# Designs tried in a protein design run: peptides against a protein of PDB entry 7AL2. Part 21

Target 1, 85 residues: chain A of PDB entry 7AL2
Amino acid sequence: YEIMLIRPKTIDDINYVVDQVLEESNPVILDLSFLEKESPANFKLAGEKIKQMRSNYGAEALLLSRCNDKNLIIIAPKGVSLVRK

## One batch from the design tools (peptide; made by RFdiffusion4, then SolubleMPNN)

Design b1_p12_7_s1 (from b1_p12_7, 4 letters changed)
Fold by OpenDDE base, seed 4:
Structure b1_p12_7_s1 (fold): chain B 85 residues (1-85), chain A 12 residues (1-12)
Amino acid sequence: as target 1 above (85 residues)
Amino acid sequence: SSVNEEVLKMFE
């Protein structure tokens, strides 16, 4: 698999993330800082998609870094274990 | 599956 990196800005980008995780089985490292600042609605949508992927498809999520200039999380499809040491 | 609780909190 590949690890995708994206800073989503649009609904299309959010759907791209979903496709990568569920259809391509690729982990995705997301920077959500743009959505959080520029579109509360799409930020919420991204969160709902993440919740759905976790609840329905066994995806896992981990916060990597959150500060003023970035909001990094990784979403991994089922079968890819996220381990924090 | 597992989740970092901080991930969920940011969407509350």
Scores: peptide ipSAE 0.324, ipTM 0.826, DockQ to the pose 0.578
Fold by OpenDDE base, seed 5:
Structure b1_p12_7_s1 (fold): chain B 85 residues (1-85), chain A 12 residues (1-12)
Amino acid sequence: as target 1 above (85 residues)
Amino acid sequence: SSVNEEVLKMFE
């Protein structure tokens, strides 16, 4: 698989993430800082998509880093284990 | 499946 990196800005970007995780089985590292600041609605939508991927498809999500300039999350499809040491 | 609690907090 590949690891995708994206800072989504639009609904299309969010759907692209979903496609990568569910259809391509690729982990995605997201920077949600744009949505968090610029679109509370789409930020919430991204969260809903993450919840759906977890609940319905066995995806996992971990916060990698959250600070003033970034909000990094990794979403992994079922079968890819996320482990913090 | 799992989710980091810190991730959930962002969307509350």
Scores: peptide ipSAE 0.327, ipTM 0.826, DockQ to the pose 0.611
Fold by OpenDDE base, seed 3:
Structure b1_p12_7_s1 (fold): chain B 85 residues (1-85), chain A 12 residues (1-12)
Amino acid sequence: as target 1 above (85 residues)
Amino acid sequence: SSVNEEVLKMFE
């Protein structure tokens, strides 16, 4: 698999993340800082998609870093385990 | 099938 990196800005970007996780079985590292600041509605939508992928498809999500200008989350498809050392 | 609790709080 590949690890995808994206800073989503649009609904199309959010749907791209969903496709990568569910169809391609690729983990995705997301920077959600743009959506959080510029589009609260799409930020909420991204959260709903993450919840759906977790609940319905066994995806796993982990917060990597959150500060003033970064909001990094990794979401991994079922079968890819996230392990903290 | 797990989720970091910090991730959930972020979207509430």
Scores: peptide ipSAE 0.340, ipTM 0.828, DockQ to the pose 0.598
Fold by OpenDDE base, seed 1:
Structure b1_p12_7_s1 (fold): chain B 85 residues (1-85), chain A 12 residues (1-12)
Amino acid sequence: as target 1 above (85 residues)
Amino acid sequence: SSVNEEVLKMFE
């Protein structure tokens, strides 16, 4: 698999993330800082998609870093384990 | 599957 990196800015970007996780089985490292600042509605939408992927498809999500300019999350598809040592 | 609770809190 590949690890995708994206800082989504649009609904198309959010749907791209969903496609990568569910259809391509690729983990995605997301920077949600743009959506959080520029589009609260799309930020909420991204959250709903993450919840759906976890609840319905067994995806995992882990917060990597949150600071003034970054909101980094990794989402992994079922079968790819995220382990913190 | 697993969840980081901080992830969920961001979207509440």
Scores: peptide ipSAE 0.324, ipTM 0.825, DockQ to the pose 0.610

Design b1_p12_7_s2 (from b1_p12_7, 7 letters changed)
Fold by OpenDDE base, seed 4:
Structure b1_p12_7_s2 (fold): chain B 85 residues (1-85), chain A 12 residues (1-12)
Amino acid sequence: as target 1 above (85 residues)
Amino acid sequence: SEVNKEVLEMFS
């Protein structure tokens, strides 16, 4: 698999993330900082889709870094284990 | 914001 890196800016980007995780089985490292600042609605949407992937498809998520300039998370498809040391 | 708190809780 590949590890995708993206800073989503649009709904299409959010759906791209979903497609990568669920259809391509690729982990995705996301920077949600753009959505958080520029579109509360799409930020909420992204969160909801992540919850859905976790609840319905066994995806896992891990916060990598959250500060003023970034909001990094990794979402892994089922079968890819995320381990925090 | 409420959204921020929800996301933080989700990933914490």
Scores: peptide ipSAE 0.027, ipTM 0.599, DockQ to the pose 0.121; fails the geometry check
Fold by OpenDDE base, seed 5:
Structure b1_p12_7_s2 (fold): chain B 85 residues (1-85), chain A 12 residues (1-12)
Amino acid sequence: as target 1 above (85 residues)
Amino acid sequence: SEVNKEVLEMFS
């Protein structure tokens, strides 16, 4: 698989993430800082999509970094284990 | 936010 990196800015970007995780089975490292700041609605949508992937498809999500300029999250498809040491 | 809350729980 590939690991995708994206800072989503649009709904299309959010859907791209969903496609990568569910259809391509690729982990995605997201920076949600743009959506969090610029579009509360789309930030909420991204959260809902992540929740859905976790609840319905066995995806996992872990926070990598949360600070003033970053909101980094990795989403792994089912079958890719995320382990914090 | 909902996203941050759910993700943060993975580390709690």
Scores: peptide ipSAE 0.030, ipTM 0.618, DockQ to the pose 0.138
Fold by OpenDDE base, seed 1:
Structure b1_p12_7_s2 (fold): chain B 85 residues (1-85), chain A 12 residues (1-12)
Amino acid sequence: as target 1 above (85 residues)
Amino acid sequence: SEVNKEVLEMFS
């Protein structure tokens, strides 16, 4: 698999993340800082999509970093385990 | 945020 990196800015970007996780089975490292600042509605949508992937498809999500300019989360598809040591 | 809280709770 590939690990995708994206800082989504649009609904198309959010749907791209969903496609990568569910259809391509690729982990995605997300920076949600743009959406959080520029589009609260799309930020909420992104969160709902992440919850759906976790609840319905066995995806995992882990917060990597949260600071003034970054909101980094990794989302892994079912079958790719995220382990924190 | 809601997203951050949900993720943090899973790994708390």
Scores: peptide ipSAE 0.030, ipTM 0.616, DockQ to the pose 0.139
Fold by OpenDDE base, seed 2:
Structure b1_p12_7_s2 (fold): chain B 85 residues (1-85), chain A 12 residues (1-12)
Amino acid sequence: as target 1 above (85 residues)
Amino acid sequence: SEVNKEVLEMFS
């Protein structure tokens, strides 16, 4: 698999993340800082989709970094384990 | 996939 990196800006980008995780089985490292600043509605939507992927499809999500200019999250598809040492 | 299609339809 590949690890995708994206800073989503649009609903199309959110769809891309969902597709990568659920269809392509690729982990995605995403920075939600743009949506958080520019589109509260799409930020909320992105969060809801992440929760849905976790709850319904066995995805795993982990916060990597949260600061003023970054909101980094990794989403791993079912079967890919996130391990912290 | 069927699962992904269902999820993506939630955006429309």
Scores: peptide ipSAE 0.022, ipTM 0.551, DockQ to the pose 0.050

Design b1_p12_7_s3 (from b1_p12_7, 7 letters changed)
Fold by OpenDDE base, seed 3:
Structure b1_p12_7_s3 (fold): chain B 85 residues (1-85), chain A 12 residues (1-12)
Amino acid sequence: as target 1 above (85 residues)
Amino acid sequence: SEVNKEVLEMFE
């Protein structure tokens, strides 16, 4: 598999993340800082998509870093386990 | 945010 890195800015980007996780079975490292600042509606949508992938498809998600200018989250498909030291 | 808190809690 591949690990995708993306800072989504549009709904198309959000749907691309969903496709990567569910269809391609690729982990995705997201930077949500753009959506959080520029579009509360699309930020909420991204969060809902993440919740749905966790609840319905066995995806896992981990907050990597949140500060003033970053909001990094990794989403792993069911076939890839996230393990914390 | 709601999303960040929920994700963080998964690994606490």
Scores: peptide ipSAE 0.030, ipTM 0.623, DockQ to the pose 0.133
Fold by OpenDDE base, seed 4:
Structure b1_p12_7_s3 (fold): chain B 85 residues (1-85), chain A 12 residues (1-12)
Amino acid sequence: as target 1 above (85 residues)
Amino acid sequence: SEVNKEVLEMFE
């Protein structure tokens, strides 16, 4: 598999993340900082999609970094284990 | 934010 890196800016980008995780079985490292700053609605949508992937498809999520200019989360498809040490 | 809080809480 591939690990995708994206800083989503649009709904299309959000759906791209969903497709990568669910259809391609690729982990995605996403930076939500743009959406958080520029579009509260799409930021909320992104969060809802992440929750749906976790609840319905066995995806895992891990917060990598949260600071003023970054909001990094890794989303892993079912079968890819995320481990924090 | 709500999303950040939920994700963070998974690993607290």
Scores: peptide ipSAE 0.030, ipTM 0.613, DockQ to the pose 0.134
Fold by OpenDDE base, seed 2:
Structure b1_p12_7_s3 (fold): chain B 85 residues (1-85), chain A 12 residues (1-12)
Amino acid sequence: as target 1 above (85 residues)
Amino acid sequence: SEVNKEVLEMFE
């Protein structure tokens, strides 16, 4: 598989993330900082999509970094394990 | 944010 990196800016980008995780089985490292700042509605949508992927498809999500200018989250599809020491 | 809170709670 591939690890995708994206800073979503549009609904199309959000859907791209969903496709990568669910259809391509690729982990995605997201930076949600753009959406959080520029579109609260799409930020909420992204969050809902992440929750749906976790709840319905066995995806896992891990917060990598949260600060003023970063909101980094990795989403792993079912079958790719996220392990921390 | 809500999503950050939820993700944090998973791993706390």
Scores: peptide ipSAE 0.030, ipTM 0.618, DockQ to the pose 0.136
Fold by OpenDDE base, seed 1:
Structure b1_p12_7_s3 (fold): chain B 85 residues (1-85), chain A 12 residues (1-12)
Amino acid sequence: as target 1 above (85 residues)
Amino acid sequence: SEVNKEVLEMFE
């Protein structure tokens, strides 16, 4: 698999993330800081998509960093384990 | 945010 890195800015970007996780089985490192700042509605949408992937498809999500201008989350598809030591 | 809280709670 590949690890995708993206800072989504549009609904198309959000749907791209969903496709990468569910269809391509690729982990995605997301920076949600743009959406959080520029589009609260799309930020909420991204959150709902993450919840759906976790609840319905066995995806896992881990917050990597939350600070100024960063909101980094890794989403792993079913079959890729996230381990924190 | 709500998203951050949900994600953090998974690993608490």
Scores: peptide ipSAE 0.031, ipTM 0.621, DockQ to the pose 0.136

Design b1_p12_7_s4 (from b1_p12_7, 5 letters changed)
Fold by OpenDDE base, seed 2:
Structure b1_p12_7_s4 (fold): chain B 85 residues (1-85), chain A 12 residues (1-12)
Amino acid sequence: as target 1 above (85 residues)
Amino acid sequence: SSVNEEVLSMFE
């Protein structure tokens, strides 16, 4: 698999993340800072999608970094384990 | 599973 990196800016980007996780089984490291700042609605949508992927498809999500300029999250599809050593 | 509650709280 590939690890995708994206800073979503549009709904299309959000859907791209969903597709990568659910259809391609690729982990995604995403920075939600743009949506958080520029589109509360799409930020909420992104969160809902993440919750749905976790609840319905066994995806895992982990916050990597949160600061003023970053909101980094990794989403792993079912079958890819996030392990902290 | 490695659910991060902080992530979830962002979207409530």
Scores: peptide ipSAE 0.041, ipTM 0.659, DockQ to the pose 0.676
Fold by OpenDDE base, seed 1:
Structure b1_p12_7_s4 (fold): chain B 85 residues (1-85), chain A 12 residues (1-12)
Amino acid sequence: as target 1 above (85 residues)
Amino acid sequence: SSVNEEVLSMFE
């Protein structure tokens, strides 16, 4: 698999993330800082999609970093284990 | 900065 990196800006980008995780089985490292700043509605939508992937499809999500410049989260599809050492 | 509640909800 590939690890995708994206800073989503649109609904299309959000759906791209969903497709990568659920259809392509690729982990995605997300920076949600653009959506949080520019579109609270789409930020909420992204969060809902992530929760749905966790609840319904066994995806894992992990917060990597949150600061003024970034809001980094990794989402891993079922079968790809995220392990903290 | 504080963590947004929407972000926190992703991990509940």
Scores: peptide ipSAE 0.065, ipTM 0.677, DockQ to the pose 0.128
Fold by OpenDDE base, seed 3:
Structure b1_p12_7_s4 (fold): chain B 85 residues (1-85), chain A 12 residues (1-12)
Amino acid sequence: as target 1 above (85 residues)
Amino acid sequence: SSVNEEVLSMFE
């Protein structure tokens, strides 16, 4: 598999993340800082999509870093284990 | 197997 990195700005970008996790079975490292600042509605939508992938498809999510400039989250498909040491 | 509750709280 590949690890995808993306800073979503649009709904199309959010759907791209969903496709990568569910269809391609690729982990995705997300920077949500743009959506959080510029589009609260799409930020909420991104969160709902992540919840749906977790509840319906066994995806896992982990916060990597959150500050004024970054909001980094990794979402992994079922079969790719995220382990915090 | 680990669910990050802090991530979930960001969108609630």
Scores: peptide ipSAE 0.040, ipTM 0.651, DockQ to the pose 0.673
Fold by OpenDDE base, seed 4:
Structure b1_p12_7_s4 (fold): chain B 85 residues (1-85), chain A 12 residues (1-12)
Amino acid sequence: as target 1 above (85 residues)
Amino acid sequence: SSVNEEVLSMFE
Protein backbone atom coordinates (compact mmCIF):
# COMPACT_ATOMS: atom_id res chain seq x y z
CA TYR B 1 0.00 0.00 0.00
CA GLU B 2 0.87 3.67 -0.17
CA ILE B 3 0.57 6.28 2.54
CA MET B 4 -1.21 9.35 1.24
CA LEU B 5 -0.62 12.83 2.61
CA ILE B 6 -3.19 15.57 2.10
CA ARG B 7 -4.35 18.85 3.57
CA PRO B 8 -8.01 18.84 2.57
CA LYS B 9 -9.57 22.11 1.47
CA THR B 10 -12.78 21.01 -0.26
CA ILE B 11 -15.47 18.38 -0.13
CA ASP B 12 -13.76 16.75 -3.09
CA ASP B 13 -10.63 16.40 -0.99
CA ILE B 14 -12.62 14.82 1.82
CA ASN B 15 -14.13 12.33 -0.59
CA TYR B 16 -10.67 11.63 -1.94
CA VAL B 17 -9.60 10.62 1.55
CA VAL B 18 -12.58 8.30 1.86
CA ASP B 19 -11.76 6.74 -1.48
CA GLN B 20 -8.14 6.19 -0.52
CA VAL B 21 -9.03 4.47 2.72
CA LEU B 22 -11.97 2.39 1.57
CA GLU B 23 -11.29 1.66 -2.09
CA GLU B 24 -7.51 1.77 -2.29
CA SER B 25 -6.84 0.51 1.24
CA ASN B 26 -4.22 3.21 1.72
CA PRO B 27 -3.56 4.92 5.02
CA VAL B 28 -3.98 8.68 4.87
CA ILE B 29 -2.20 11.31 6.91
CA LEU B 30 -4.44 14.38 6.95
CA ASP B 31 -3.76 17.92 7.99
CA LEU B 32 -7.19 19.19 8.99
CA SER B 33 -5.96 22.66 9.92
CA PHE B 34 -7.33 24.32 6.80
CA LEU B 35 -10.84 22.99 7.26
CA GLU B 36 -10.83 23.67 10.98
CA LYS B 37 -9.95 27.30 10.37
CA GLU B 38 -11.74 28.06 7.12
CA SER B 39 -14.82 25.84 7.01
CA PRO B 40 -16.45 24.62 10.20
CA ALA B 41 -19.07 22.83 8.14
CA ASN B 42 -16.55 20.86 6.11
CA PHE B 43 -14.45 20.21 9.19
CA LYS B 44 -17.52 18.63 10.77
CA LEU B 45 -18.15 16.68 7.59
CA ALA B 46 -14.61 15.34 7.63
CA GLY B 47 -15.13 14.21 11.20
CA GLU B 48 -18.36 12.46 10.33
CA LYS B 49 -16.66 10.65 7.47
CA ILE B 50 -13.87 9.52 9.77
CA LYS B 51 -16.42 8.26 12.29
CA GLN B 52 -18.27 6.40 9.56
CA MET B 53 -15.11 4.75 8.31
CA ARG B 54 -14.30 3.63 11.84
CA SER B 55 -17.80 2.41 12.63
CA ASN B 56 -18.67 0.74 9.36
CA TYR B 57 -15.37 -0.35 7.83
CA GLY B 58 -13.02 -1.00 10.71
CA ALA B 59 -10.75 1.94 10.01
CA GLU B 60 -8.59 3.32 12.81
CA ALA B 61 -7.74 6.94 13.53
CA LEU B 62 -4.85 8.40 15.51
CA LEU B 63 -3.91 11.97 16.34
CA LEU B 64 -0.33 12.68 15.33
CA SER B 65 0.09 16.34 16.15
CA ARG B 66 -1.98 19.39 16.93
CA CYS B 67 -0.52 22.87 17.05
CA ASN B 68 -1.34 26.32 15.73
CA ASP B 69 -0.91 25.50 12.06
CA LYS B 70 -1.29 21.73 11.98
CA ASN B 71 -3.93 19.20 12.88
CA LEU B 72 -2.44 15.90 11.80
CA ILE B 73 -4.49 12.72 11.83
CA ILE B 74 -3.69 9.31 10.41
CA ILE B 75 -6.53 7.11 9.20
CA ALA B 76 -5.68 3.50 8.53
CA PRO B 77 -7.89 1.05 6.68
CA LYS B 78 -8.82 -2.29 8.14
CA GLY B 79 -5.80 -4.54 7.94
CA VAL B 80 -3.26 -1.84 8.70
CA SER B 81 -2.57 -1.68 12.41
CA LEU B 82 -1.71 1.56 14.18
CA VAL B 83 0.38 1.13 17.30
CA ARG B 84 1.66 3.75 19.70
CA LYS B 85 4.49 2.87 22.06
CA SER A 1 -6.74 0.23 21.11
CA SER A 2 -5.23 2.48 18.47
CA VAL A 3 -8.34 4.64 18.42
CA ASN A 4 -7.46 8.06 19.76
CA GLU A 5 -10.24 9.66 21.78
CA GLU A 6 -8.70 13.07 21.18
CA VAL A 7 -9.37 12.66 17.47
CA LEU A 8 -13.01 11.89 18.11
CA SER A 9 -13.42 14.88 20.39
CA MET A 10 -12.43 17.24 17.60
CA PHE A 11 -15.61 16.46 15.73
CA GLU A 12 -18.13 16.29 18.53
Scores: peptide ipSAE 0.040, ipTM 0.664, DockQ to the pose 0.676

Design b1_p12_8_s1 (from b1_p12_8, 6 letters changed)
Fold by OpenDDE base, seed 1:
Structure b1_p12_8_s1 (fold): chain B 85 residues (1-85), chain A 12 residues (1-12)
Amino acid sequence: as target 1 above (85 residues)
Amino acid sequence: SPLSDEVFSLFE
């Protein structure tokens, strides 16, 4: 698999993330800071999509960094384990 | 998982 990196700015970008996780089985490292600041509605949508991927498809998510100018999360598809030591 | 729960909390 590949690890995708993206800072989503549009609904198309959000759907791209969903496609990468569910259809391509690729982990995605995404920065939600743009959506959080520029589109609260799309930020909420992104969150709902992440919840749905977790609840319905066994995806996992991990917060990598949260600060003033970044909101970094990794989403892993089912079968790719996120392990903290 | 605890990791997923932490992220989940950001969206609640």
Scores: peptide ipSAE 0.034, ipTM 0.627, DockQ to the pose 0.785
Fold by OpenDDE base, seed 5:
Structure b1_p12_8_s1 (fold): chain B 85 residues (1-85), chain A 12 residues (1-12)
Amino acid sequence: as target 1 above (85 residues)
Amino acid sequence: SPLSDEVFSLFE
């Protein structure tokens, strides 16, 4: 698999993430800082999509970093284990 | 997981 990195800005970007996780089975490292700052609606939508991927497809989501300038999350498809040591 | 819950708390 490949690990995708994206800072989504649009709904199309959010859907791209969904496609990468579910169709391509690629983990995605997301920076949600743009959506959080610029579009509360799309930020919420992104969260709902992540929730759906977790609930329906066994994806996992892990917070990597949350601070003033970044909101980094990794989304892993089922079969890719996320482990913190 | 707790980390996943923390992620979602950002959206709630």
Scores: peptide ipSAE 0.035, ipTM 0.637, DockQ to the pose 0.724
Fold by OpenDDE base, seed 2:
Structure b1_p12_8_s1 (fold): chain B 85 residues (1-85), chain A 12 residues (1-12)
Amino acid sequence: as target 1 above (85 residues)
Amino acid sequence: SPLSDEVFSLFE
């Protein structure tokens, strides 16, 4: 698999994340800071998609870092384990 | 996990 990195800015980007996780089985490291600042609606949508992927498809999502200018999350598809030692 | 819960809470 590949690890995708993206700072989504549009609904298309959000759907790209979903496709990468669910269809391509690729982990995605995403920075939600753009959506959080620029589009509350799309930020909410992204959150809903993440919750859906977790609830319905066995994806895992972990916060990597959150501060004023970044909101880094990793989303792993069901077949990829996120492990903290 | 605590991190997963934190992510979840961000989107509640």
Scores: peptide ipSAE 0.036, ipTM 0.644, DockQ to the pose 0.730
Fold by OpenDDE base, seed 3:
Structure b1_p12_8_s1 (fold): chain B 85 residues (1-85), chain A 12 residues (1-12)
Amino acid sequence: as target 1 above (85 residues)
Amino acid sequence: SPLSDEVFSLFE
């Protein structure tokens, strides 16, 4: 598999993340800082999509870093284990 | 913010 990196800015970007996780079975590292600052509605939408992938498809999500300038999250498809030591 | 808290909980 490939690890995709993206800083979503639009709904199309959010849907691209969903496609990568569910259809391509690729982990995605997201920076949500743009949506969090510029579009509360799309930030919420991204969160709901992540919840759906976790609930319905067995995806996992892990916060990598959160500060004033970053909101980094990894989403892994079912079968790719995220292990936190 | 409440929205940030909701999203943060996804990673717990």
Scores: peptide ipSAE 0.034, ipTM 0.632, DockQ to the pose 0.127

Design b1_p12_8_s2 (from b1_p12_8, 5 letters changed)
Fold by OpenDDE base, seed 2:
Structure b1_p12_8_s2 (fold): chain B 85 residues (1-85), chain A 12 residues (1-12)
Amino acid sequence: as target 1 above (85 residues)
Amino acid sequence: SMESEEVFKLFE
């Protein structure tokens, strides 16, 4: 698989993340800081999509870093395990 | 609408 890196800015970007995880089975490292700052509605949408992928498709999600400049999340499709040791 | 902190609670 490939690991995709993206800082989503649009609904198209959000749907790209969903497609990468569910259709391509690629993990995605995403920075949500743009959406949080510029579009509360799309930030919520991104969160809802992540919730749906976790609830319905066995995806895992982990907050990697939250600071002033970055909100880094990794979303892994079913079959890619995220483990903290 | 869903608040920013509610989104981050998904990752707790």
Scores: peptide ipSAE 0.492, ipTM 0.871, DockQ to the pose 0.117
Fold by OpenDDE base, seed 1:
Order: C-alpha cells, then structure tokens, then sequence
Structure b1_p12_8_s2 (fold): chain B 85 residues (1-85), chain A 12 residues (1-12)
C-alpha cells in the first residue's frame, strides 16, 4: 500500500481521503488545519467522514499533532494497525 | 470553536 499525505481544502479532497482509505486501502496522513480555519462546515464534514470510517469500516484514526498551523491526523484502513509506543 | 472541539473529541 501507499501512504497518502494531503492537506484537504475542498469537499473533493475529503472524498479523495475516503476513497483512499476505503477503496484503495491506503493510510492517509491529513492536515486539517486549512478546513478548521477556512471552512468550519467542511471541517465538521471531514470529522463525520472519519467517524463513519471508524464506526462502519473498522478504520483507525489517531491525532498526531495539534498546533496553530497544523492539525495532523492519520487514518488507516482496517488491515493497517496504528501502534503508539 | 465548539465544532472544532467536537471533532477533536473523536480522538480522545
């Protein structure tokens, strides 16, 4: 698999993340800082999609870093384990 | 914002 890195800015980008996780089985490292600052509605949508992937498809999500300029999250498909050491 | 915090609660 591939690890995708994206800072989504549009709904198309959000749907791209969903496709990568669910259809391509690729982990995605997201920076949600743009959506958080520029579109609270799309930020919430991104969160809802992450919740759905976790609840319905066995995806796993982890907050990597939160600061003023970065909001980093990794979302992994069911077959990829995220382990904190 | 409150909405932002609701999203971050998903990771706690």
Amino acid sequence: as target 1 above (85 residues)
Amino acid sequence: SMESEEVFKLFE
Scores: peptide ipSAE 0.496, ipTM 0.861, DockQ to the pose 0.118
Fold by OpenDDE base, seed 3:
Structure b1_p12_8_s2 (fold): chain B 85 residues (1-85), chain A 12 residues (1-12)
Amino acid sequence: as target 1 above (85 residues)
Amino acid sequence: SMESEEVFKLFE
């Protein structure tokens, strides 16, 4: 698999993330800082999509960093384990 | 916002 990196800015970008995780089975590292600052509605939508992927498709998500400039999350499809040491 | 906190609650 490939690991995708994206800072989504639009709904199309959010749907791209969903496609990568569910259709391509690729983990995605997301920076949600743009959506949080510029579009609270799309930030919520992104969160809802992540929740749906976790609850319905066995995806796993982990918050990597949260600060003023970063909002980094990794989401992995079922079959890719996220391990914290 | 409360909506923002709902998103971050996913990672608790």
Scores: peptide ipSAE 0.493, ipTM 0.860, DockQ to the pose 0.119
Fold by OpenDDE base, seed 4:
Structure b1_p12_8_s2 (fold): chain B 85 residues (1-85), chain A 12 residues (1-12)
Amino acid sequence: as target 1 above (85 residues)
Amino acid sequence: SMESEEVFKLFE
């Protein structure tokens, strides 16, 4: 599999993340800082999509870093384990 | 819909 890295800016980018996780079975490292700052509505949408992937498809998500300039998370498809030590 | 701060609660 591939690990995708993206800083989503649009709804299309959010849906791209969903496609990568659910259809391509690729983990995605996301920076949500653009959405949080520029589009609270799409930031909430991204959160809803993450929740859906976790609840309905067994995806796993981990917060990597939260600060003023980066909101980094990784979301992995079912079968890819995320481990924080 | 989720509040913005509720997004980060997904990772607690």
Scores: peptide ipSAE 0.493, ipTM 0.874, DockQ to the pose 0.127

Design b1_p12_8_s3 (from b1_p12_8, 4 letters changed)
Fold by OpenDDE base, seed 1:
Structure b1_p12_8_s3 (fold): chain B 85 residues (1-85), chain A 12 residues (1-12)
Amino acid sequence: as target 1 above (85 residues)
Amino acid sequence: SELSEEVFELFK
């Protein structure tokens, strides 16, 4: 698999993340900072999509870093293990 | 914000 990196700005970007995780089985490292600052509606939508992927498809999501300019998470499809040591 | 905290509760 590949690890995708994206700072989503649009609904198309959010759907791209969903496709990468669910259709391509690729982990995605996301920076949600643009959506948080520029589009509360799409920020909420991104959160809902992450929740749905976790609840319905066995995806796993881990917070990597949260600060003023970056909200970094990794979301992994079912079958890819995220391990913290 | 309240919305931000709600979203990031997903990762706790």
Scores: peptide ipSAE 0.629, ipTM 0.916, DockQ to the pose 0.119
Fold by OpenDDE base, seed 4:
Structure b1_p12_8_s3 (fold): chain B 85 residues (1-85), chain A 12 residues (1-12)
Amino acid sequence: as target 1 above (85 residues)
Amino acid sequence: SELSEEVFELFK
């Protein structure tokens, strides 16, 4: 599989993340900092999509870093384990 | 913001 890296800016980008995780079975490292600052509506949407992937499809999500510059998370499809030590 | 905290609660 591939690990995708993206800083989503649009709804299309958010849907791209969903497709990568659920259809392509690729983990995605996301920087949510653009959405958080520029689009509260799409930031909320991104959160809702993450919740849906976790609840309905067994995806896992892990916070990598949270600061003003980068809000990094990784979301992995079912079968890819995320471990924080 | 309140929204930010709500979203990041997903990762706790």
Scores: peptide ipSAE 0.624, ipTM 0.915, DockQ to the pose 0.120
Fold by OpenDDE base, seed 3:
Structure b1_p12_8_s3 (fold): chain B 85 residues (1-85), chain A 12 residues (1-12)
Amino acid sequence: as target 1 above (85 residues)
Amino acid sequence: SELSEEVFELFK
């Protein structure tokens, strides 16, 4: 698999993340800072999509970093394990 | 914000 990196800015970007996780089975590292600051509606949508992928498709999500400039999250499809040491 | 906390609650 490939690991995708994206800072989503649009609904198309959010749907791209969903496609990568569910259709391509690729983990995605996201920076949600743009959506949080610029589009509360799309930020909420991104959160809902992540929740749906976790609850319905066995995806796993982990917060990597949260600060003023970055909201970094990794979401992995079922079959890719996220391990904390 | 409240919305932010709701979203980040997913990762706790």
Scores: peptide ipSAE 0.628, ipTM 0.916, DockQ to the pose 0.121
Fold by OpenDDE base, seed 5:
Structure b1_p12_8_s3 (fold): chain B 85 residues (1-85), chain A 12 residues (1-12)
Amino acid sequence: as target 1 above (85 residues)
Amino acid sequence: SELSEEVFELFK
């Protein structure tokens, strides 16, 4: 698989993340900082999509970093294990 | 914000 990196800015970007995880089975490292700052609606949507992927498709999501300029999260499809040391 | 905390709560 590939690991995708994206800082989503639009609904299309959010759907791209979903497609990568569910259809391509690729983990995605995403930065939610743009959506959090610029679009509460799309930020909420991104969160809902992550919840749906976790609850319905067995995806895992892990917070990598939350600071002033980045909100980094990894989402892994079912079958890719995320382990924190 | 409240929304931010709600979203990031799912990662705890």
Scores: peptide ipSAE 0.628, ipTM 0.916, DockQ to the pose 0.119

